# Designs tried in a protein design run: peptides against a protein of PDB entry 5HOI. Part 212

Target 1, 351 residues: chain A of PDB entry 5HOI
Amino acid sequence: FRYMPFSPAGTPFGFTDRRYLTMNEVGYVSTVKNSEQYSITVSFFDVGRFREYHFEDLFGYDLCFLNEKGTLFGQSKTGQIQYRPHDSIHSNWTKIIPLQAGERITSVAATPVRVIVGTSLGYFRSFNQFGVPFAVEKTSPIVALTAQNYRVFSVHYSQFHGLSYSLSELGTSSKRYYKRECPLPMSLPNINSDMKKDANLDYYNFNPMGIKSLFFSSYGDPCIFGSDNTLLLLSKWRSPEESKWLPILDSNMEIWKMSGGKETTDIHVWPLALAYDTLNCILVKGKHIWPEFPLPLPSEMEIRMPVFVKSKLLEENKAILNKKNEIGADTEAEEGEEDKEIQIPVSMAAE

## One batch from the design tools (peptide; made by RFdiffusion4, then SolubleMPNN)

Design b1_p21_8_s3 (from b1_p21_8, 12 letters changed)
Fold by OpenDDE base, seed 2:
Structure b1_p21_8_s3 (fold): chain B 351 residues (1-351), chain A 21 residues (1-21)
Amino acid sequence: as target 1 above (351 residues)
Amino acid sequence: MAAEREEKRRRFAERVAELLE
């Protein structure tokens, strides 16, 4: 096993001079190798809201995170990071993260308010959007990060314990944990079964964890999409004892159904984001499980909860509806809207 | 809502069909 730089929905070079550093619902970041340098392009799906831009990369950025306000770049070996706002009103900034011998930046994340850096030694570094440091924490080795607003979803790896995850909030004064290094029930890539195709070996060498992407849903739930092409959602994360991973989509099964039961072994889902009940994704045809150039338009895949999970959610939703009807209307307690557990909409349980 | 979901599903199925040709 080797720690590799991870970015959400990043692709390998393969046999080409080009790859995607990251992609999500906002857009996609590509890099092209030009001799000893790289040309980076930041492209957007909403061309009316954002202007595409490019720059020359002399550092060889291998980490990227795109949000609605800017792009964070990182170099895994040197520890250099750069934040580039999409708007020219705000200045770019560059920082060097101090790395120990053999330490690598394994993942970076950025929101409009926070920058996060995770390393192969488990250093978790937090900054504001201007690169001002808040804290350094020692955790288990970090292999992936994503963030939304003040919340951070981190994936950790131990040789002895496998995959774990944390969910934390980076306030102004302190870090709060909702989950701290809890077991992550995601299957790792099986070298013996999956490596029969050379294309799978190339992807495994690029991403040995098989995490195609991780993101927060539009409801603020942590999501992860593994090598098994199953979308996992962390439900009830505000309630430590009730929190569970839900397999909300088997993408291979859904493509198979949509095909009318045809062979779909050459059609692949590349995940971008989860908006409400819809997975935004790229449909990829071919030997490679990742999108090539040019990037196809995103597709929208409706999420259908598995029947075994759906029955339980219907029971839970009925129990909640009954409790809401028993608790009379009168307690207008101004409990701040942010802490209301957005239950998985009844609509996801109905189909 | 239901009509929008059905339309999304239709478009997705059409795109899968195009990729199977």
Scores: peptide ipSAE 0.423, ipTM 0.905, DockQ to the pose 0.566
Fold by OpenDDE base, seed 4:
Structure b1_p21_8_s3 (fold): chain B 351 residues (1-351), chain A 21 residues (1-21)
Amino acid sequence: as target 1 above (351 residues)
Amino acid sequence: MAAEREEKRRRFAERVAELLE
């Protein structure tokens, strides 16, 4: 096994000179090989909010993370990272991460307030958005990172223990763990069954873990999308004993249903983000399971969230609203919005 | 909410249909 650089929804070059370094709900970052150089383009889905920009990459950035404020780049072998704000208010900064012999940066993540670097030896490095370091922690080998605000979802790999995950919050003074190197119930790619197609071998060589993407939902729940095309959501992560992974979407099954039960073996879901109960994704047709160029418009898959997640979100939102209203004045309680029991269709209770 | 979800499902089904042609 070799630790490969991972970026959320990143694509391989395949037989082309271009690939996506990363993509999410904000946009997509592409790189094109130009002899010994690369041209990087940062593109956005909201063209009214953001301006596309490009630059020449002399370093060969193979790691990327896009957020609403900037793009983090990394070079897995050299340890170079660069943060580029989307606006001109803040300057770009570059830093070299010290790497041991054979160590690689395996993943990077950036929020408007934090930068995180994970390595093949399990060094977890945290910075603010200006590249000021907070801490260095030794963990199990990191294979993937994502972050939202102050929260970090990390995936770890051990040859002895398989996949694990951590969920942490990077405060100003301390790191808090909600989950620390807990087992991750995600299936690894099956080399023997899936590698009969050359396209799957190319993807496996690019991403041996089969993690297509990982992100936080709009509600701040860790999500992971594996090689089995199932979206897993970490539910109840604030309660250690109640925390569980929920298979909230089988994307192959959903495409199959939408087709009317036709063969859909050439239609693939490429995950971007989970916004409320909707998976933002790219629908891909063809031999490759990843999007090619040009990037198709994003599609929205409705997730039938398990009723237990929706009810708790309604309760947590009611509890947040009630705590806000306990500070404000006497205005009259209009009674009327009945709790419409979302009748679970009987057909999902019987399997 | 319900109408928006139905419209999302419709658009997704249409896009899957376009990809099956």
Scores: peptide ipSAE 0.423, ipTM 0.906, DockQ to the pose 0.583
Fold by OpenDDE base, seed 5:
Structure b1_p21_8_s3 (fold): chain B 351 residues (1-351), chain A 21 residues (1-21)
Amino acid sequence: as target 1 above (351 residues)
Amino acid sequence: MAAEREEKRRRFAERVAELLE
């Protein structure tokens, strides 16, 4: 096993001089190799909100994270990171992360308020958006990171324990754990069955964990999309004993159904984000499981949660509240704290 | 909402069909 640099929905070069460093609901970052230099382009899906920009990369950035305020770049071997705000009002900053011999930056994440760096030796480094350090923590080896606001979802790997995950909140003074190095029930790529095709070997060499992407949903739930093309969502993470991974989408099965039961072995889902009950994704046709150039338009895949879609539960709860208000029952409207986890009725979780 | 979900499913099915041609 080798620790490889991970970025959400990043693609390998394959046999080309270009790849996507990362992509999500905001946009996509591409790099083109030209001799010893790279040209990086930061592109956006909302062309009215953001302006595409490019720059020359002399460092060979192999890590990237895109958010609504800027792009974080990293070089896994040298430890260099660069944050580039999309707005020209804020200055770019560069920092070198001190690495031990053989240590690599394995993943980076950035929100409008936090920058996170994870390493192959399990160093978790946190910064503000200006590159001011908060803390250094030693964890199990980090293989993937994502972040939303103050929350961080980290995936860890141990040779003895396999995959684990942490969910933490990076306050101003302290790190809170909701989950700390708990087992992650994700299937690893099967070397013997799946690698009989050269295209799968190239992807495995790029990403040996098979994590296509890692993100938070629009509701702030951790999501992971593995090599099995199943979208896992962490439900009830605020309740330590009730937290569970839900297989909310088998993307291969959904493509097969939508085809009318035709052979779909050359159609692949490339995940971008989960917005409400919809997986934003790129549909890829061909031998490679990742998108080529030009990037196809994003597609929307509806998630049939066997368990009530949070949107539908919110609608039903609003409809129940409205009916209670019409019936004149003076039951104190508990102010629905927006951060209250929607309890799924037990009767509806069993179908 | 139901109509929007049906329209999303329709558009997705159309895109899958286009990729099968």
Scores: peptide ipSAE 0.424, ipTM 0.907, DockQ to the pose 0.530
Fold by OpenDDE base, seed 3:
Structure b1_p21_8_s3 (fold): chain B 351 residues (1-351), chain A 21 residues (1-21)
Amino acid sequence: as target 1 above (351 residues)
Amino acid sequence: MAAEREEKRRRFAERVAELLE
C-alpha cells in the first residue's frame, strides 16, 4: 500500500499533461505540466465575486484546498505549503513542514481561520490563516482532510483496522473531539472486480482509498463520497451515542432512474458539495470517472432524504425567531443557537 | 420549495438525457 496525496475531488493526469488539483462549490484549481514546471490556474464558478488567477509552480504542488478566501497548496514529498489569498490585500505565505524519512503530507485543508496538514505517519498539524502553528498531534495515518470554519473532518487508515474518521473543532486554545478515530463504514475499491478496465486502475493508483471527495454540508455535517458512488452523511455527530452514517444518495441509482432505466455505465457523478438538499456535482460521460478539460458546468442532484427536513426546520426556527423579535421579547438570542443540532422528527426520517 | 425541487429534478433529468444521446 502507498500513501498518495489526496485533495477533494482532485483528478489524475491520466494520459494528459493537465489535471484538477481540487474542485468544490467555490471553483476549481487546475495544473498543467510544462517541461519541469507547472502552471496553476485558480478558477471560480461565481465569476462576478472572484477573479481567476494563475501562477508558475516551480515546486510541483500535488495537494490543494480551495475556500472562499484563498487556496492552500502543498507538496507531499518536500513538505512545502503555500497559502494564496484570492484578494490582493493579504500576502501569500510559504512554509516548510518538517517531514521524517519516508513521511509524506497526505492531505491539506484550509478555512478562512485555520490551516491543517495531515501526514502518512499521522502527524496532524494546525495553523491559523497566517501560518502560525497551534499544535502538533499524533494520530493514526491521515489519508484525507476537509475543514469548515473551526471544524475538521479527518479520515485515517490502518492496515489492521481499515478506515476510521475523526471530527474535531480547533478552538483558539484547545482541540475538541466530537468523534475520535471511529470506524468509517465506507467500502474500499474492489481491485478484482472493478479494475478490469485500465481507466479504473489509473484512478486507483492515484487514489487507492477511492474517496472522490469529502466536505461539510451547508448544515455543517461531514460528508464523504466513495468509489461505490454513495454519498454518506454523518448525522447526529454532537451526540456520540446517536451518531450514524446515512447513505443519503446512491448516485448510480439516481442516474439510472433519471435515464428511464437505460444503461448508464458510462455516466459518472463527480461530487463538489452538498448545499441543503442538493448535491452539486459534475456529470461526466466516458471511460474516465473524473471530469476532463474543459470542465462541464455543475449539475444539481436533489436528495430526498432528511436534509430537506433540516431546511424546513431551519426556516420554521427562523420564522419563530422573527416572530419573537416582532413581539418585542428581549430574549437575548444567544450566539450559541446556530450550533444546536436540528432534531429531525422520527416520522420524517422514515420517508 | 416543491416547484423548485421539481425544476431541479427536471434539469437534472434533461442533462442525463443529453449525455445519453
Scores: peptide ipSAE 0.420, ipTM 0.906, DockQ to the pose 0.544

Design b1_p21_8_s4 (from b1_p21_8, 10 letters changed)
Fold by OpenDDE base, seed 3:
Structure b1_p21_8_s4 (fold): chain B 351 residues (1-351), chain A 21 residues (1-21)
Amino acid sequence: as target 1 above (351 residues)
Amino acid sequence: MEERREEIRRRLAERIKELLE
């Protein structure tokens, strides 16, 4: 296993010279390779509230986190981080994070009040928005970070224990844990099934954990969207004994349902944020599971607990068709039946 | 509330249709 730099909803270069470093409900950050340099553009969905800006990147930033006040950049190998406020009132600042031999910055997060750096050795470094350090904590290896206000959702990886998560609050004087390295019930990418397509291998090499994104909901609940395209929400996290992960959306099932039961294997959901009861996402058509350029407009999906497995519905529909064919006469089985619109049971339409 | 949900569903279905054409 190799620790890779993670940014929320970041995309690989693939066969292109450009990628998204990160995207969320605020906007998207892109980088383009220009020989030995990179050109970074910070774009926003609310063009009335924010002005797009760009700059030349001589460092090759491979980590990014966008919020409503600024953008945090990081270079995983050198330990350089840069915070760029969106306004011209506040100054940019740059800092070098000290890294040990072989250590990498694996994730960065920023809120209007906190900057967080996580590493492959499990160093959790916290700063204020001006780059003043608060603390350094040693945890299990960090693979992903997100933050909202003073809260941090961290994902950890151990070869022995798999994925774990922490939920903490970074006060002025101390870090409080709501959850500390608890098991994360997220499926890892299945190397054998998913790697049959070169595009999936490229994505796996970019993001071995398959975490497409993680964010806080508008209610402040930790959310994670894995390679299984299921949105998980951490419910009741304020009550440690009652806390549970809820599968609040199977995005593949929802796309299939909303298509009228058509084949949707080339339609992919790319998660941005959870706003109330809607997943903000990009719908992507094609071989790549990630958005290309230009970025499509965001779509909204209602959250719904998955009650039915698509495979069972397909088996039931095939069994119904076979029973109809056993009762009906010798009409030639033309091979073209694979693309028949699967009638979604009325019970699934009404939920 | 229900009208907003119906509108979200409609827009999603339209967008999926556009992507399947």
Scores: peptide ipSAE 0.630, ipTM 0.955, DockQ to the pose 0.725
Fold by OpenDDE base, seed 5:
Structure b1_p21_8_s4 (fold): chain B 351 residues (1-351), chain A 21 residues (1-21)
Amino acid sequence: as target 1 above (351 residues)
Amino acid sequence: MEERREEIRRRLAERIKELLE
């Protein structure tokens, strides 16, 4: 295993000179190789609210986190981080994170009020939005970070215990844990089965954890989207005994259903955010599981528990088979499947 | 709410159709 720099929904270069450093509901950050330099562009989906900007990157930033107020950049090897506000009112700031021999920054996150840096040795570093440090904590090795307001969702990796997660709140004086290095029920990418396709090997070399993205929902629930294309949501995280991971969307199954049961093995979901009851995502066609350039328009996909979706599809298919057996005639009854919306009760959000 | 969900499904189905053609 090798620690790689992780950013939410970041893409590899592949055979190109360009990639996405990160993308979410706010926008997307791209980088283009230009000889020994990089050109970074910060683009937004709401072009009326935000203005696209670009700059020359002499450091080779390989970490990024985008929020509504600014963009955090990081260089995994040198320990350099830069915060760039989207507005011209606040100044950019740069800081060097001290790294030990062989240590890497593995992930960065930023909110309007906090900056977080995680490392391959498990150093968790917190700052305010101006780069003033709060604390340094030693945890298990950090492989991914996301943050919303004062809350941080961290994913950890141990060679012996696999994946774990923490959920914490970064107050002014103290860090509170809601969850501390609890088991994460996400499968790692299977090297033997999935690696037969060159595109899957390239992605695995870029992201060996298979975490396509992690984010907080609009309700403030931690979400993770793995290599199995299942969206997991942490429900009831305020109640330690009631907290559970919910598989709220099998994106491959939803694409298959929405195609009318066609072969959809070359259509891929790339996750951006969870807004209420809809996954904001990019649909990608091809051998690569990630979006290329230009970025397609985002799509919305309803969240549904895979078990209920399977049960419903089996009942619907049985009903269709029974009707076809009763009506011996080739009438293509376009029976409008009353898609009884399995509304995930709003009560599954963390109170 | 139902109309919005139907519209989301419609747009998703259309986009998948475009990608399968």
Scores: peptide ipSAE 0.629, ipTM 0.955, DockQ to the pose 0.651
Fold by OpenDDE base, seed 1:
Structure b1_p21_8_s4 (fold): chain B 351 residues (1-351), chain A 21 residues (1-21)
Amino acid sequence: as target 1 above (351 residues)
Amino acid sequence: MEERREEIRRRLAERIKELLE
């Protein structure tokens, strides 16, 4: 296993000279390789609120987190981090995170009030928005971070325990845990089944945990979107005994349903954010499960508990077809192989 | 609220259709 730098909804280079470092509801950060340097562009969906900006990156930033006030960059190997406010009023700041031999920054997060750095050795480093350090904690190895206001959602990996998560609040004087290294019920990418396509191997090498993104909902609930394309939401996290992960969207099922039951294996959901009752996402067509350039316009998907399994719907439709064929055996079958559109039950279309 | 949901579904279905063409 190799710890790779993780950023929310970051994409690999693939066979190109460019990738997205991160994207969310605020915007998207791209990097283009130009010989020995990189050109970084910070773009926004709300072009009326924010102005796009770019700069030359001589460090090769491979970590990024975008918020409404600025962008945090990190270099996983050198430990360099940079915060760039979107406004010109606040100054940029740079720091070097001390790394041990073989240690990597694995994830970074930033809010308007906090900066967080997580490492492959499980060092959790916290700063204010001006880069003033206030805590270092030793945890299990951190593989992903996100933050909203004072809250941090961290994903940890252990070879013995698999994936775990923590939910904490970074107050002025103390860290409070709502959840501390609890089991995360997310499936890891299956190397044997999904690796039949070279594109999946490239993505696995970029992101071996298969975490496409993690974020807080607009209500402040931790969300994670894995390689299974299921959106998980942590409900009731304020009550430790009642806290549970809810599968609130099977995105593959929703695409299949909304297509009228067509083959949709080449349509992929790339998650951005959960706003109220809708997943903001990019729909991607093709071999790669991630968006290419230019970035398509975002789409919205309604959250729904996955009550229906595709296999069960296919079995029910086959049973309906077989019953129709048993009743229709007396009329000469004109052999028109019309691709019989899988009739989605009207009850599923109306809800 | 229902009208907004219907509009979201419509836009999603249209976008999926465009990607399948």
Scores: peptide ipSAE 0.631, ipTM 0.956, DockQ to the pose 0.765
Fold by OpenDDE base, seed 2:
Structure b1_p21_8_s4 (fold): chain B 351 residues (1-351), chain A 21 residues (1-21)
Amino acid sequence: as target 1 above (351 residues)
Amino acid sequence: MEERREEIRRRLAERIKELLE
């Protein structure tokens, strides 16, 4: 086993000179090999909100994280990281992360307020958006990271215990854990069954954990999409005893249903984000399970699970709040109610 | 809400059809 650099929805080079470093709901970052150099392009789905930009990469960035304010790049072997704001008003910054002998940066994440670096030795490094360090923590080896606002979802690997996850909040003074190195019930790629196809071997060598992507939902719930093409969502994470992983979408089953029951083994889902009750994704046809160039237009897939109740309850609560405001009741609605986890009734989780 | 879900399903079915042709 080797620790490989992971970025959300990143693709291998395969037999080509180009790959996607990362992609999500904001856009996609591509890199092209030009002899000993790389050309990086940051592209956006909302062309009215953002302008595409490119630059020459002399370092060979193999890690990337894209958000609405900027792009974080990393080089897994050298420890170099670079943050590039999308707005030209804000300056780029570069930093070298100190690495031990044989240590690699395995994943990076960035929000508008935090930068996170995880390593193969389990060093968790946190920074503000300007690259000022907060803390260094020693954890189990980190294989994947994502972040939203102040929250971080980390995936860890142990040869003895397999996959685990943590969910933490990076405040101004301290790190809080909601979950700390808890078992992650995700299936690892089966080398004996899945490696019968050459295309699967290339992907396994690029990503041996089979994590196609991880992200936070629009509701702030951690999501992971594995090699089994099942979208898992962490429900009730604020309540340690009630927290559970929910299989909210079998994407292969959904494609099969939507085809009218046709053979769909050559159609693949590439996950981008979970927006409300829909998985934003790329549908890919062919031998490779990842998108090639040019990038196809994104598609949306409806999820089955009780997030429908969460969206309906949020709309109903907003409609009730708007009606109360129209009736002129000066009740100080404490701003703290939006962050309460909506308890989904147990009866709706079984259908 | 229901109309939006029907439209999402329609677009997904059309895209799958295009990929199967």
Scores: peptide ipSAE 0.631, ipTM 0.956, DockQ to the pose 0.523

